# Designs tried in a protein design run: peptides against a protein of PDB entry 3ESW. Part 76

Target 1, 322 residues: chain A of PDB entry 3ESW
Amino acid sequence: NNIDFDSIAKMLLIKYKDFILSKFKKAAPVENIRFQNLVHTNQFAQGVLGQSQHLCTVYDNPSWHSIVLETLDLDLIYKNVDKEFAKDGHAEGENIYTDYLVKELLRYFKQDFFKWCNKPDCNHCGQNTSENMTPLGSQGPNGEESKFNCGTVEIYKCNRCGNITRFPRYNDPIKLLETRKGRCGEWCNLFTLILKSFGLDVRYVWNREDHVWCEYFSNFLNRWVHVDSCEQSFDQPYIYSINWNKKMSYCIAFGKDGVVDVSKRYILQNELPRDQIKEEDLKFLCQFITKRLRYSLNDDEIYQLACRDEQEQIELIRGKTQ

## One batch from the design tools (peptide; aimed at target 1 Q311 Q313 Q322)

Design b2_p30_5_s4 (made by RFdiffusion4, then SolubleMPNN; its pose is not in this set)
Fold by OpenDDE base, seed 4:
Structure b2_p30_5_s4 (fold): chain B 322 residues (1-322), chain A 30 residues (1-30)
Amino acid sequence: as target 1 above (322 residues)
Amino acid sequence: NEKIEAELKKIKEELEKIKLFLEEEEEEKK
C-alpha cells in the first residue's frame, strides 16, 4: 500500500489550519466571564483594555493617512530612500525597500519635521526662549484646545516678559502635523500614524515606565522591528535596558490585529517587579483582545496572523532577533 | 504538490521551533 504522502500532508495541513483557527473562534462563555472579571477587578487589565480600544483602531483612518501623505515631503523622502537603497545595491521590488523607507522616515521625522519640546518657547519672545520658561503646572484645555483631543495643558510663565505660554498635550495626531512638537507621547502618536499612512503594519508600544515607541512588521526580516522616533532608532530594542539602563516592568504592543506583551524584547536587564497582574491573566487578556480584533477577518487572514504570532512568541522567548 | 510541500516544510519548521520554544519555557519555569 503506497502511502500517499501527499494526501497525508494535505490532510495534516488542513487539520493544523483547523486547529489554529479553532483557537480564534468566538470566546466561550467561560472566557467571557474570566475576561469580564479580570477587567473589573484588575486595574492594569482595565488600563490595557482601555488603551486597546483606542490604540488598536485610531490609526486605521484613511482620511488621516491622506492628510499625512499630503503634509510630508514625499519627494524628499523617496529620493533619500531610493538613494540609500541603490547605494547598497538592492534591486527594485525587494521587501527590504520598506526597511529603508522606515529608516528614512525616522531620519526625516527627527531631523526635518518634528521637534522635541521639553519646555515650549515663549509665545511672545519667540524662538529659543524655552530656557526662560518656568512651569506653573497643568490645567484643562480651553475651548479651542479641546477640539484637538487635548486632555492636559502645561502652563509656563516666561521669566523675561512675564507672559503665559500654553503647551497643550494634543492627542489628535492631525493637530501634531501642524504643531510639529512634543515629547515621547506626541512623537510616537504622530509617527505611528505616519507609518500607518504608508500602509505598514505598525504597533504602538506602551511602556509602564513612561515611554512609548513603535514596532513595524518588516516583511524582509519577517518579524516585528523596534522603531523609536525619538531616538531615530531602528531594530535596537536594547537601547532602553542597556543604553539607558532603564528599569522596566511591562511593554505592551497595540496594533489593529492584536495586543501583545513584548516585555521580553525590551526588558533585558533591570526588570522591575511584574506585580500588576498575574502573568497568566495578562497572557489571557492579550489573547482575548486579539481574538476580538480578528473576529471580522477571514480564515486565511486569521491563519497568517496566527503563524506570525507563533513566530513572535518564539522570538520573544529565545531573546534572539534572528 | 511543490507548494504543499513547501508549506509542509514551513509548518514543520515552525512546529520544531514551537517545540523548542515549549521546551525552553518549561526549563525557564523550573
Scores: peptide ipSAE 0.014, ipTM 0.390, DockQ to the pose 0.204
OpenDDE base, seeds 1, 2, 3, 5: peptide ipSAE 0.008, 0.013, 0.005, 0.000; ipTM 0.406, 0.394, 0.322, 0.316

Design b2_p30_6 (made by RFdiffusion4)
Pose (drawn by RFdiffusion4):
Structure b2_p30_6 (pose): chain A 322 residues (1-322), chain P 30 residues (1-30); non-standard residues A184 YCM
Amino acid sequence: as target 1 above (322 residues)
Amino acid sequence: SLEEEIETVLNELIEILGEDETLEALQNFS
């Protein structure tokens, strides 16, 4: 009995596909209650549910993608990307070009395109002039800035001239293309959209302890890559936990294809207690949403995606890539 | 139960092919 593995191996891959295609089916009402309910047992759940709604479908918008592309200096971007591909882009330029592009976009965005804003500059006094602004709090948007999905307008008084500069906080990323300033918040909103506008596979990563950033899929490194625009950073998920020494509890990724707990990629010391939701319930929560996010996908798509997800679990469960 | 069956099959494939080859086989499976 020379036991035939190649037979048994080829078989199983077949059986596995059925198990997978079964998993991403229906929404049998049994687990539906578990969902509709969990979203009332727990607010960390309603939190994730709410954000999934604001953040997964939103950046897939051709109208926007095109405006961003019109607006960005593509000649400049692609020139530099091409210049860096010139100084030899790995023996296998095997979709490495895509990585060089993301890196250059980070540079352009930071060095060139968008600017940070703690207190705003005075609208009437010069440009470099923010530290003589004392804030008078926040309030609702006026008529004009109400158009751009704004909740809070921080207002400031200039002690040198008396006028009041205001700093609306917008969510319409197209509006940010104009204003070209802000904090992680909008830096990240616009940068996610920018990444999506090059048709890249992109995600919004949310840290409960007040930071946001991106994840991009590098076909060259065939895994997700951490991208943080504020820090012009490429593949440095440790940056928060170690370099900054920031204490963190949870990290959640959002995208058109799914919602995934990516904590393990980032919270690699100074771990805070994860005391917000039964870990079993969180796994369920993401799975149900990811499953819901895929009813209209076909079998080949449902499967290829589920494998990428699995490849990611092993990466996170373990301590490394591959 | 279905999730346990998926993990059983995956572990059997890893015993037969190893971790890397199992992942490659799954990704290249049509």

Design b2_p30_6_s1 (made by RFdiffusion4, then SolubleMPNN; from b2_p30_6, 15 letters changed)
Fold by OpenDDE base, seed 2:
Structure b2_p30_6_s1 (fold): chain B 322 residues (1-322), chain A 30 residues (1-30)
Amino acid sequence: as target 1 above (322 residues)
Amino acid sequence: ELDKIINEVKEKLEEILGLEKTLEALKNFK
C-alpha cells in the first residue's frame, strides 16, 4: 500500500487548522474564572488589561488616519522612499518598499516633524528658553487641556521672567499633530498612529522601566520589527539592553490582534526580577486577551494570525532574528 | 512548495506539541 504522503500531509494540515481554531473558540468557564480572579488579585495583570483596552483599539480610527495623512508631507516622504527604493529595492522585491517607508517615516518624524521636549520653552520668552525653566511639579489638567485626554500637566517657572509655563502630557495623538513635541510617550503614541495610518500592522510596546516603542510587521522580513521613533531606530532591539545598558523586567506588545510578552526580544542582559506576576499567569493573560481580540475574525484570519504567533514564539525562543 | 509546508508544519509540530516522538514514529513507518 503506497502511503500517499501528500494525502496524509493534507489531512494533517486540516487537522492542525481545526486544532488551532479550537484554541480560539470562546473561553471555557474555567478560563473566564481564572481571568477574572487574576485581574482582580494581581495589579500588574489589571494594568496589562487596562492598557490592552486602550492600546489595542484606539489607533484603528479611520478619521484619525485621514487627519494624519493630510498633516504629513506625503510628497516629501514618498519622494525619499522612492529614491531609496530605486537604489537597491528592486532587487529585493516589492515588499521591501514598506520597510523603506517605515525607515523614511522614522527619519521624517525625528528630523522634520516632531521635537523632543525635556523642558518646555517659556511661553513668554519664546524659543530656545528651556534652559531657564525650573520644574515646580505636576498638576491635573485644566478645562481646555482635559479635552485632549490629558492626565498630567508638568509645571515650569521661568528663571528670567518668573512666568509659569504648562507642559500638558497629552494622550490624544491628534493634539500631538498640533503640539509636535513630547517625550517617549508622546513620540511613540503619535508615531504608532502614523504607522497605522499607512495601513501597517503595528504594535505598541510598553516597557515597565519607563520606555515605549513600536513594532511593525514587515512583510519583507516576515516578522515583527523593532521601531523606535525617539531613536530613529529600525530593527535594533538590542539598543536598550546592550547600548544603553538598561535594566528591564517586562516588555509587553499591544496590537489590534493580540497582546504578547516580547521581553525576550529586548531583555538581553541586566534582567530585573520578574516578580509582578507568575510567568504562567502572564502567558495565560496575554493569550486570553488575544483570544478576545480575535472573537470577530473569521477562521482563515484566526489561522493566519495563529501561524504568525507561532513563528514569533519560535523566534523569541531561538533568539535568532531570521 | 508542499514539501516546504510539510517541513514547516513538522518543525512547528515538533516545537509546539512535543511531537518529536510522533514524528520519529512516523519516520519509522517509512
Scores: peptide ipSAE 0.018, ipTM 0.451, DockQ to the pose 0.066
OpenDDE base, seeds 1, 3, 4, 5: peptide ipSAE 0.017, 0.015, 0.013, 0.015; ipTM 0.416, 0.434, 0.423, 0.445; seeds 3, 4 fail the geometry check

Design b2_p30_6_s2 (made by RFdiffusion4, then SolubleMPNN; from b2_p30_6, 13 letters changed)
Fold by OpenDDE base, seed 5:
Structure b2_p30_6_s2 (fold): chain B 322 residues (1-322), chain A 30 residues (1-30)
Amino acid sequence: as target 1 above (322 residues)
Amino acid sequence: ELDEIIEKIKKLLIEILGEENTLKALLNFK
């Protein structure tokens, strides 16, 4: 009896698709109760939910994408991408062009566009005066700063002239296109929007230990790729644990299509206690939010995303065994 | 976690093939 392996494979794929689709159906009442109880009883879960409500959707704004593309030097960017692609890209296929684009955007953003701001320059003394600035603390935004989603303003006094300089921590990425300065939060916020403006699949990665970065889905590499705008880093997930010797507990990725615990990609050593939530509850939470984000998608889109999710999970498991 | 994926695939294959023994036989012939 010649086992028709092709027929079995086809049947397996059909059954597997049906199984996957069944998981993405409307949440059962029991799941809704579990979710509600979790976010009401666990502060970490509430925080993840709150972040997902913002980070998963805020960057999907066509008007913002247009403003970004009008603000960037696209001629310079594409000139540099084309130059690098012409060297090696034709041999590796057209999908590698996007990797070159992301690498150039990292370069352009760090070198030409945005600035790191540990301390602001004195508004009175002018450029290169940050060394004279003493922190006085933080306060709430004024009426003007409040227009740009500002939660906190850092206050500095100039040791030379005695004047006060305000450093508002803007969360409006369009305002950041004007100010062109900040720390890891502002860098990652604006850079996430920039990548989204090029039509890329991007996630915002939140680390509990006060760092943030991006992930980009590379069609060439067929996986999520670490992207840190502050470090001009592409595909170097090890930099935090190994190079910085950073201790970390949680890394959570937020994208339009899902929320994923990506801690396994970045926490390679010096793991801090994961005591904020039960592992099963965190897994449930991320899956539940992901399910909600996909409610409007068709069966084929759900299936393709689920296949991508499974590939990522396999990658994350294998990476721990090496 | 990989074991969970494998067990899920095994379960689906058992549902298709009707018997666990058939799956085991197929896996042993490769």
Scores: peptide ipSAE 0.022, ipTM 0.488, DockQ to the pose 0.112
OpenDDE base, seeds 1, 2, 3, 4: peptide ipSAE 0.023, 0.021, 0.022, 0.020; ipTM 0.582, 0.442, 0.589, 0.522; seeds 1, 3 fail the geometry check

Design b2_p30_6_s3 (made by RFdiffusion4, then SolubleMPNN; from b2_p30_6, 12 letters changed)
Fold by OpenDDE base, seed 1:
Structure b2_p30_6_s3 (fold): chain B 322 residues (1-322), chain A 30 residues (1-30)
Amino acid sequence: as target 1 above (322 residues)
Amino acid sequence: KLDEIIEEVKKKLIDILGEEETLKALKNFK
């Protein structure tokens, strides 16, 4: 009896697909109870849920994408991408073009478009006066600042002229296209929107120890790639733990298709205690939110994303990011 | 014979899914 190995392989693939799809079925009542209890009893879980409700959906705004594309110098960007692609990209295939695009967007954003603002310049004395600015504290937004999702305004006094300068911490990324300045929060917020505006698969990575960055899914590399707009960094997940010697406990990635604990990609040494939530509960929480984000997807989309999830989990376990 | 069948199916799955996905798929059949 010639064993039809192709038929057996097909049956195994069907059963595997069915098994994967079974994990993404509507949550059982017991899972809903566990989820509700977790977010009501654990502050860290509540924080992750709250962030997911914003970060997983806010950047999927077609009107914002149009405004971004109208604001950026697309001619300069594509000219530079085409120039770099023409050197090396023809041998590697079309998928590498997107990696060149992300690298150029990192360059353009840091060098040509956005500015780091530790202290604002004095509104009265003009440019290059930030050295004369003394922090007085923080206040709530005024009526104008409140229009642009501003929760906090940093107040500075000029030591030279004595005038007050306000530095509103805007969370509206469209306002950041105008102001073109900020710290890691403003940089990552606007840069995440920029990447999304080019139709890329992007996640916002939140680190508990006061840093934020992006991940981009490279079709060329077939994996999630570290992207930090502040550092003009592409595929350098080690920079925080190794180069900065930063101590970290949690890195959580937020995207339209899921929430993932990516701590293993970035926390390579100097790990802080992970005492905010049980590891099993964090895993459950991320999976549960991810499952909810995928409820409207078809079986083929769910299966493709689940295969990506499994590849990422293997990568994170093996430490083979590099 | 069963081990040979499994090994041949494993090769076919590796060709389709890659080694890692094949190992995951096979774990679900045990």
Scores: peptide ipSAE 0.021, ipTM 0.462, DockQ to the pose 0.088
OpenDDE base, seeds 2, 3, 4, 5: peptide ipSAE 0.015, 0.008, 0.014, 0.018; ipTM 0.446, 0.458, 0.433, 0.523; seeds 4, 5 fail the geometry check

Design b2_p30_6_s4 (made by RFdiffusion4, then SolubleMPNN; from b2_p30_6, 14 letters changed)
Fold by OpenDDE base, seed 4:
Structure b2_p30_6_s4 (fold): chain B 322 residues (1-322), chain A 30 residues (1-30)
Amino acid sequence: as target 1 above (322 residues)
Amino acid sequence: ELDEIINKVKEELEKILGLEETLEAMKNFK
C-alpha cells in the first residue's frame, strides 16, 4: 500500500492552517471576561496593556517616517552600507543587505546623530559643560515642553554660571530628532521610529528593571534580532545578563503585530522572581493582545505571523540563537 | 490543549517530510 505521503502532508498542512487560524478568531466571551478581570486585578497586566496601547501602534506613522528620512544623512548611511556590504562580497538583492543597514543605523545613530545625556549641557555656557551641572530634582513640564509629550523635566543648576537648565524627558520622537540627546528611553524611542521609517518589522522591548531596546525581524536570519541603540549592539541578547551581570525578571516586546514575552532571550542568568503575574496569565495576556492586534489581517497574514511566532517560541525554548 | 495539537501535527508533518526526504534520497542512490 503506497502511502500517499504527499496527500497526507497536504491534508495535515490544511488542517494545521485551519487550526492556527481558529486561534485568531474573535475572542470568546469567556476570554474577554478573563482578560478584563486580569487587567483590572493585576497591576502588571494593566501596565502591559497600557504599554501595548501606545508602543504597538505609535511608530506606524507615515508622516513621522517621512520626517525621519528627511532628517537623517541617507547619503552617508547608504554609502557606508554599500561599502561594508561590498567588502563582504555579497551579491546585490540579498536579504542580508538589511542587516548591514541596521548595523550602519546603529553606528550612525550612536556615533554621528544622537548623544547620551547623563546631565545636560548648560544652556548658558554651551557645549561640553555637563560636568558643571548639579541635579536639583524633577518637575512637571512647562507649556512649551508639554507640546512634545513630556512627562517630567529634570532640573539642573550650573555650578559655573548659576543658571538653571531644564532637561525635559520628551516622549515625542520627532522632538528627539531636534534635541538629539537622551537616555535609554529617548534612544530606544527614536531608534525604534528610525528602524520603522526604513520599513522594517520592529519591536520595542521593555525590561522591568529599567532598560529598553529594540528587536527587528531579519529576513536573512529569519528571526527576531536584538538591537540596542545605546550599545550599538546587533544580535547580542546576552549583553545584559552576561556582560552587565544584570538581574532581570521580565522582558516584553511590543510590536504592531503582537506582544511577546521575550524574557527567555535576554534573561540567561541572575533571574529575579517572576512574581508580578502568573505565567499562565502573562501568556494569556500577550496572546490576547496579539490576537486583537491581528483582527484586521487576512488569513494568509495571520498564518505567516503565526508561523513566525511559533519559530520564535521554539527558539526561546531551545536557547539556540543559531 | 491547542499547543499540544499543533505540536502533534508538526511532529507528524516532520515525520512525513523526513520520510519523503529519505525516500527521495534512497531513489537517488539506485
Scores: peptide ipSAE 0.018, ipTM 0.371, DockQ to the pose 0.188
OpenDDE base, seeds 1, 2, 3, 5: peptide ipSAE 0.007, 0.016, 0.009, 0.017; ipTM 0.401, 0.412, 0.397, 0.451

Design b2_p30_7 (made by RFdiffusion4)
Pose (drawn by RFdiffusion4):
Structure b2_p30_7 (pose): chain A 322 residues (1-322), chain P 30 residues (1-30); non-standard residues A184 YCM
Amino acid sequence: as target 1 above (322 residues)
Amino acid sequence: SEEFEEQLKLVNYRYETDDEFREIVDEVIE
């Protein structure tokens, strides 16, 4: 009995596909209650549910993608990307070009395109002039800025001239293309859209302890890559936990293809208690949403995606890539 | 091939983590 593995191996891969295609089916009403209910037991759940709705489908918008592309200096971007491919892009330029592009986009966005804003500059006084602004709080948007999905307008008084500069907080990323300023919040909103506009596979990562950033899929490194525009950072998920020494509890990724707990990638010390939701329930929550996010996908798509997800679990469950 | 080894790795992982998939694999082996 020279036991045939190649037979048994080829078999199983077949059986596995059925197991997978079965998993991503129906929404049998049994687990439906578990969902509709959990979203009332727990607000961390309603939190994730709400954000999945604002953040997964939203950046897949051709109208927007095109405007961003019109607006960005593609000649400049691609020139630099090409210049860096010139100084040899790995023996295997095996979709490495895509990585060089993301890196250059980070540079352009930071060094060139968008600008940080703690207090705003005075609208009437010069440009470099923010530290003589004392804030008078926040309030609703006026008629004009109401168009751009704004909730809060922070208003400021200029002690040197008396006029009031205002700093609307927009969610319409197309509006940000114009204003070209803000904090992680909008820096990240626009940067996610920018990444999506090059057709990249992109995600919005949300840290409960007030920071947001991106994840991009590098076909060259065939895994998700941490991208933070504010820090012009490429592959540095440790940056928060170690470099900054920031204490964190949860990290959640959002995208067209799914919602995934990516905590393990980032919360690699200074771990805070995860006391917000039964860990079993969180796994379920993401799975149910990811499953819901894929009813209209076909079998080949449902499967290839589920494998990428599994490759990711092993990466997180373990301590490394591969 | 490398692709085939990666698929087997995923099967092994699912066998270790999911009881229902483990029963299917044990039935195929028996």

Design b2_p30_7_s1 (made by RFdiffusion4, then SolubleMPNN; from b2_p30_7, 11 letters changed)
Fold by OpenDDE base, seed 5:
Structure b2_p30_7_s1 (fold): chain B 322 residues (1-322), chain A 30 residues (1-30)
Amino acid sequence: as target 1 above (322 residues)
Amino acid sequence: SKEFEEQLKLVEFYYKTDEEFKKIVDEILS
């Protein structure tokens, strides 16, 4: 009998799809109990859950996307993207255009749009006076600052004029379109929204050791790509561990379709103890939250996302993300 | 197709890493 290899392959794919879909069925009671116990007993797990409740959904706001697109110089952005694409993009196919777009957005954001603020300028003395500013500490937001999801305000005194300058740490990315300054938190927050506004698949990556960045899913590269707006960095996950010699323990990615431990992509050396949660519990937690985020998706959407997830896991295991 | 080949790689991965899926595949190949 002629073995129809194509038929066998099709059957395998059907069974694979069914198998994958079975993993995304409603959580068993035992899984719910495990989840509840974990988030109530483990502070790190509670933190991951809390972050997921915000970061996984906050950027999926069509009104915000419209405001972003109306605020950015789209003519300049697309002019630059088209220019770069015309040089070498045609040889690589249309999917590479999005990579050029992200690279231009990185350039535009860092060079033209947003500013790093280690210390604010003195409100009284004006521009280029940050060197005269002495930190006095932090306090809660005032009534005006509270309108823009401000968690803390850094207070500075000018050594020249003696006046106080407030640096509110706004979490409202729409407010950041106005202020156009901040540190890694503000940079990553607004840049995540910017990428989302172009219809891209984006994750917010939280590092326990006080840094944050993005990942973008490149259709050209067919993988998640490291994106750091602060560094104008594209596909350089090694910069923290290798270039900065940063010690890290956890990197967690938060997106609309899932929560993923991406530590293996970024922690290449100088790994700190991962003692905040058991590895099995962290894996379970991320999978459980991911499962919840996908409850409303149809079988085909679940299947496609699961294929992408497994491809990423294979890449992380093989160390091929570099 | 390229997509079909990529899916087969995932099938291979699960066959090697998941005992339950391995059983399913072995039943098909028997």
Scores: peptide ipSAE 0.031, ipTM 0.604, DockQ to the pose 0.751
OpenDDE base, seeds 1, 2, 3, 4: peptide ipSAE 0.022, 0.021, 0.028, 0.031; ipTM 0.575, 0.598, 0.597, 0.596

Design b2_p30_7_s2 (made by RFdiffusion4, then SolubleMPNN; from b2_p30_7, 11 letters changed)
Fold by OpenDDE base, seed 3:
Structure b2_p30_7_s2 (fold): chain B 322 residues (1-322), chain A 30 residues (1-30)
Amino acid sequence: as target 1 above (322 residues)
Amino acid sequence: SSEFEKELELVNYAYETDEEFKKIVDEILK
């Protein structure tokens, strides 16, 4: 009997789709109990849940997208993208245009738009006076600072004039469009919003060892791409472990469609102990939150995202599929 | 690779890594 391989393959694909969709059905009572117990007993799990409740949805704000697009020099950005695309992009197809856009946004943001703030300039002495600033510590926000989701304010004294300068650590990305300065947190926060404002699929990556960055889903590369606004870096996930020799334990990506442990992409050497949660519990937690984020999606959307998730898992285990 | 080939790769990966899916496939191949 000639094995009809085509018929078998079609049947396998149907069964695979059914199997995948079955994983995204409403959580069983046992899964809900496991989830509740995990987030109540494990501080790391509680932290991941808390971050997901904010980071997975906060950037999906059309009003913010409009404000961003009105604030950026779009003419300059698109002029530069078109120029770079015209050199090499036409041979690779239309999907590569978004990669050029993200690369230009990285350039524009770091070179033209935003500033790194190790220490603030003195409010009294003016520009280029940060060298004269001595940290006095941190305090809570005042009434004005509190309007812009400010958790802490760093306090500095000017060694030249003796005046106090406040550096509010704003979490409102719209306020950051005005202030145009910050550290990795402010950079990543605003840059994540900027990428989202162009209609891109973006995740916020939290590293437990005090760094944050983005991932962009490239339709051209058909994968998640590392994006660090502070470093003007595109597709260089190795920069932390290799170039910086940074020790890390956890990297968690937060997006509208899911929460994913992406540690394997970034932790290439000098891995710190992963002792905050059991690996099985972390996997369960991320899957459970992801499932909740997809409750309103149709079967086709769920299937497409699940295929993307499985492809990412293959990538993370086997390395770059060439 | 065609979209079909990519989906078959996912099927193979699921067969190798998920015991529940492996059972489903094994029943079909019988």
Scores: peptide ipSAE 0.483, ipTM 0.930, DockQ to the pose 0.833
OpenDDE base, seeds 1, 2, 4, 5: peptide ipSAE 0.481, 0.455, 0.440, 0.481; ipTM 0.929, 0.926, 0.921, 0.928

Design b2_p30_7_s3 (made by RFdiffusion4, then SolubleMPNN; from b2_p30_7, 12 letters changed)
Fold by OpenDDE base, seed 3:
Structure b2_p30_7_s3 (fold): chain B 322 residues (1-322), chain A 30 residues (1-30)
Amino acid sequence: as target 1 above (322 residues)
Amino acid sequence: SKEFEQQLELVKFAYETDEEFKKIVDEILK
């Protein structure tokens, strides 16, 4: 009995596809009940859901993409990308060009475009006066600031002139194209939009311990790649746990096609207690939200994304597949 | 093909980690 291994392999692939697609069918009543109970009883779950409702869709705005592309120095960006690609990229194929683009966008954003704002400059004294600024606390936005999705305004007093300077924490990324300054939140928010504006697959990564960054899906590397605009970092997920010695509990990635616990990619040491939710409930929550985000996709799209999901799970469990 | 090999890796992973899929595969291999 010549075992036709090729026939068996084909049958297994068919059954695998059917199995995968079956997971993305309409949620059973029991799953809906479990989801509702979880988000109503667990504050962390409610937070993840709330973030998903914003972060998974907000950056998929063609009008915003146009504004971004009109604001950036595209000639400079592509000139630099083409230059770097011409040096090393031709040997690796066309898919590597996008990695060069993301690396240039990281450079351009940090070096040429956006500024870190630990303290604002004094509005009265002018540039390079942040050293004279004393924090007085935070307050709600005024009427003008509220137009740009501002939740909090940090208040500073100038030690030199005594005037008050406001640092509004804008959540409107289009306003950030004007202000060109912020902390990790503003950096990641605008940079996520920038990457999306180039048609890239991007996720927003939220860390519970007050940091945020991006992931980009590299077609060349065939995986999600760590991207931190604040650090001008590409594919360095270890920087937080190892370089910063940062303690962390949760890293959750939010994208148009899913929500994924990516903690294993970034939490390499100094793990804090994961006591906010049961691991099984978090897994269920992320899968359930992901399933909802994919309800309008066809079977081929669902299957392709599911294959990516499973490949990512292999990576997260086994480490980088060499 | 690289794609075929990658898909087989996913099948193996599912067989190892998902009891429902394991049952499906075991039925095919009987």
Scores: peptide ipSAE 0.501, ipTM 0.937, DockQ to the pose 0.869
OpenDDE base, seeds 1, 2, 4, 5: peptide ipSAE 0.497, 0.462, 0.439, 0.484; ipTM 0.935, 0.932, 0.924, 0.931

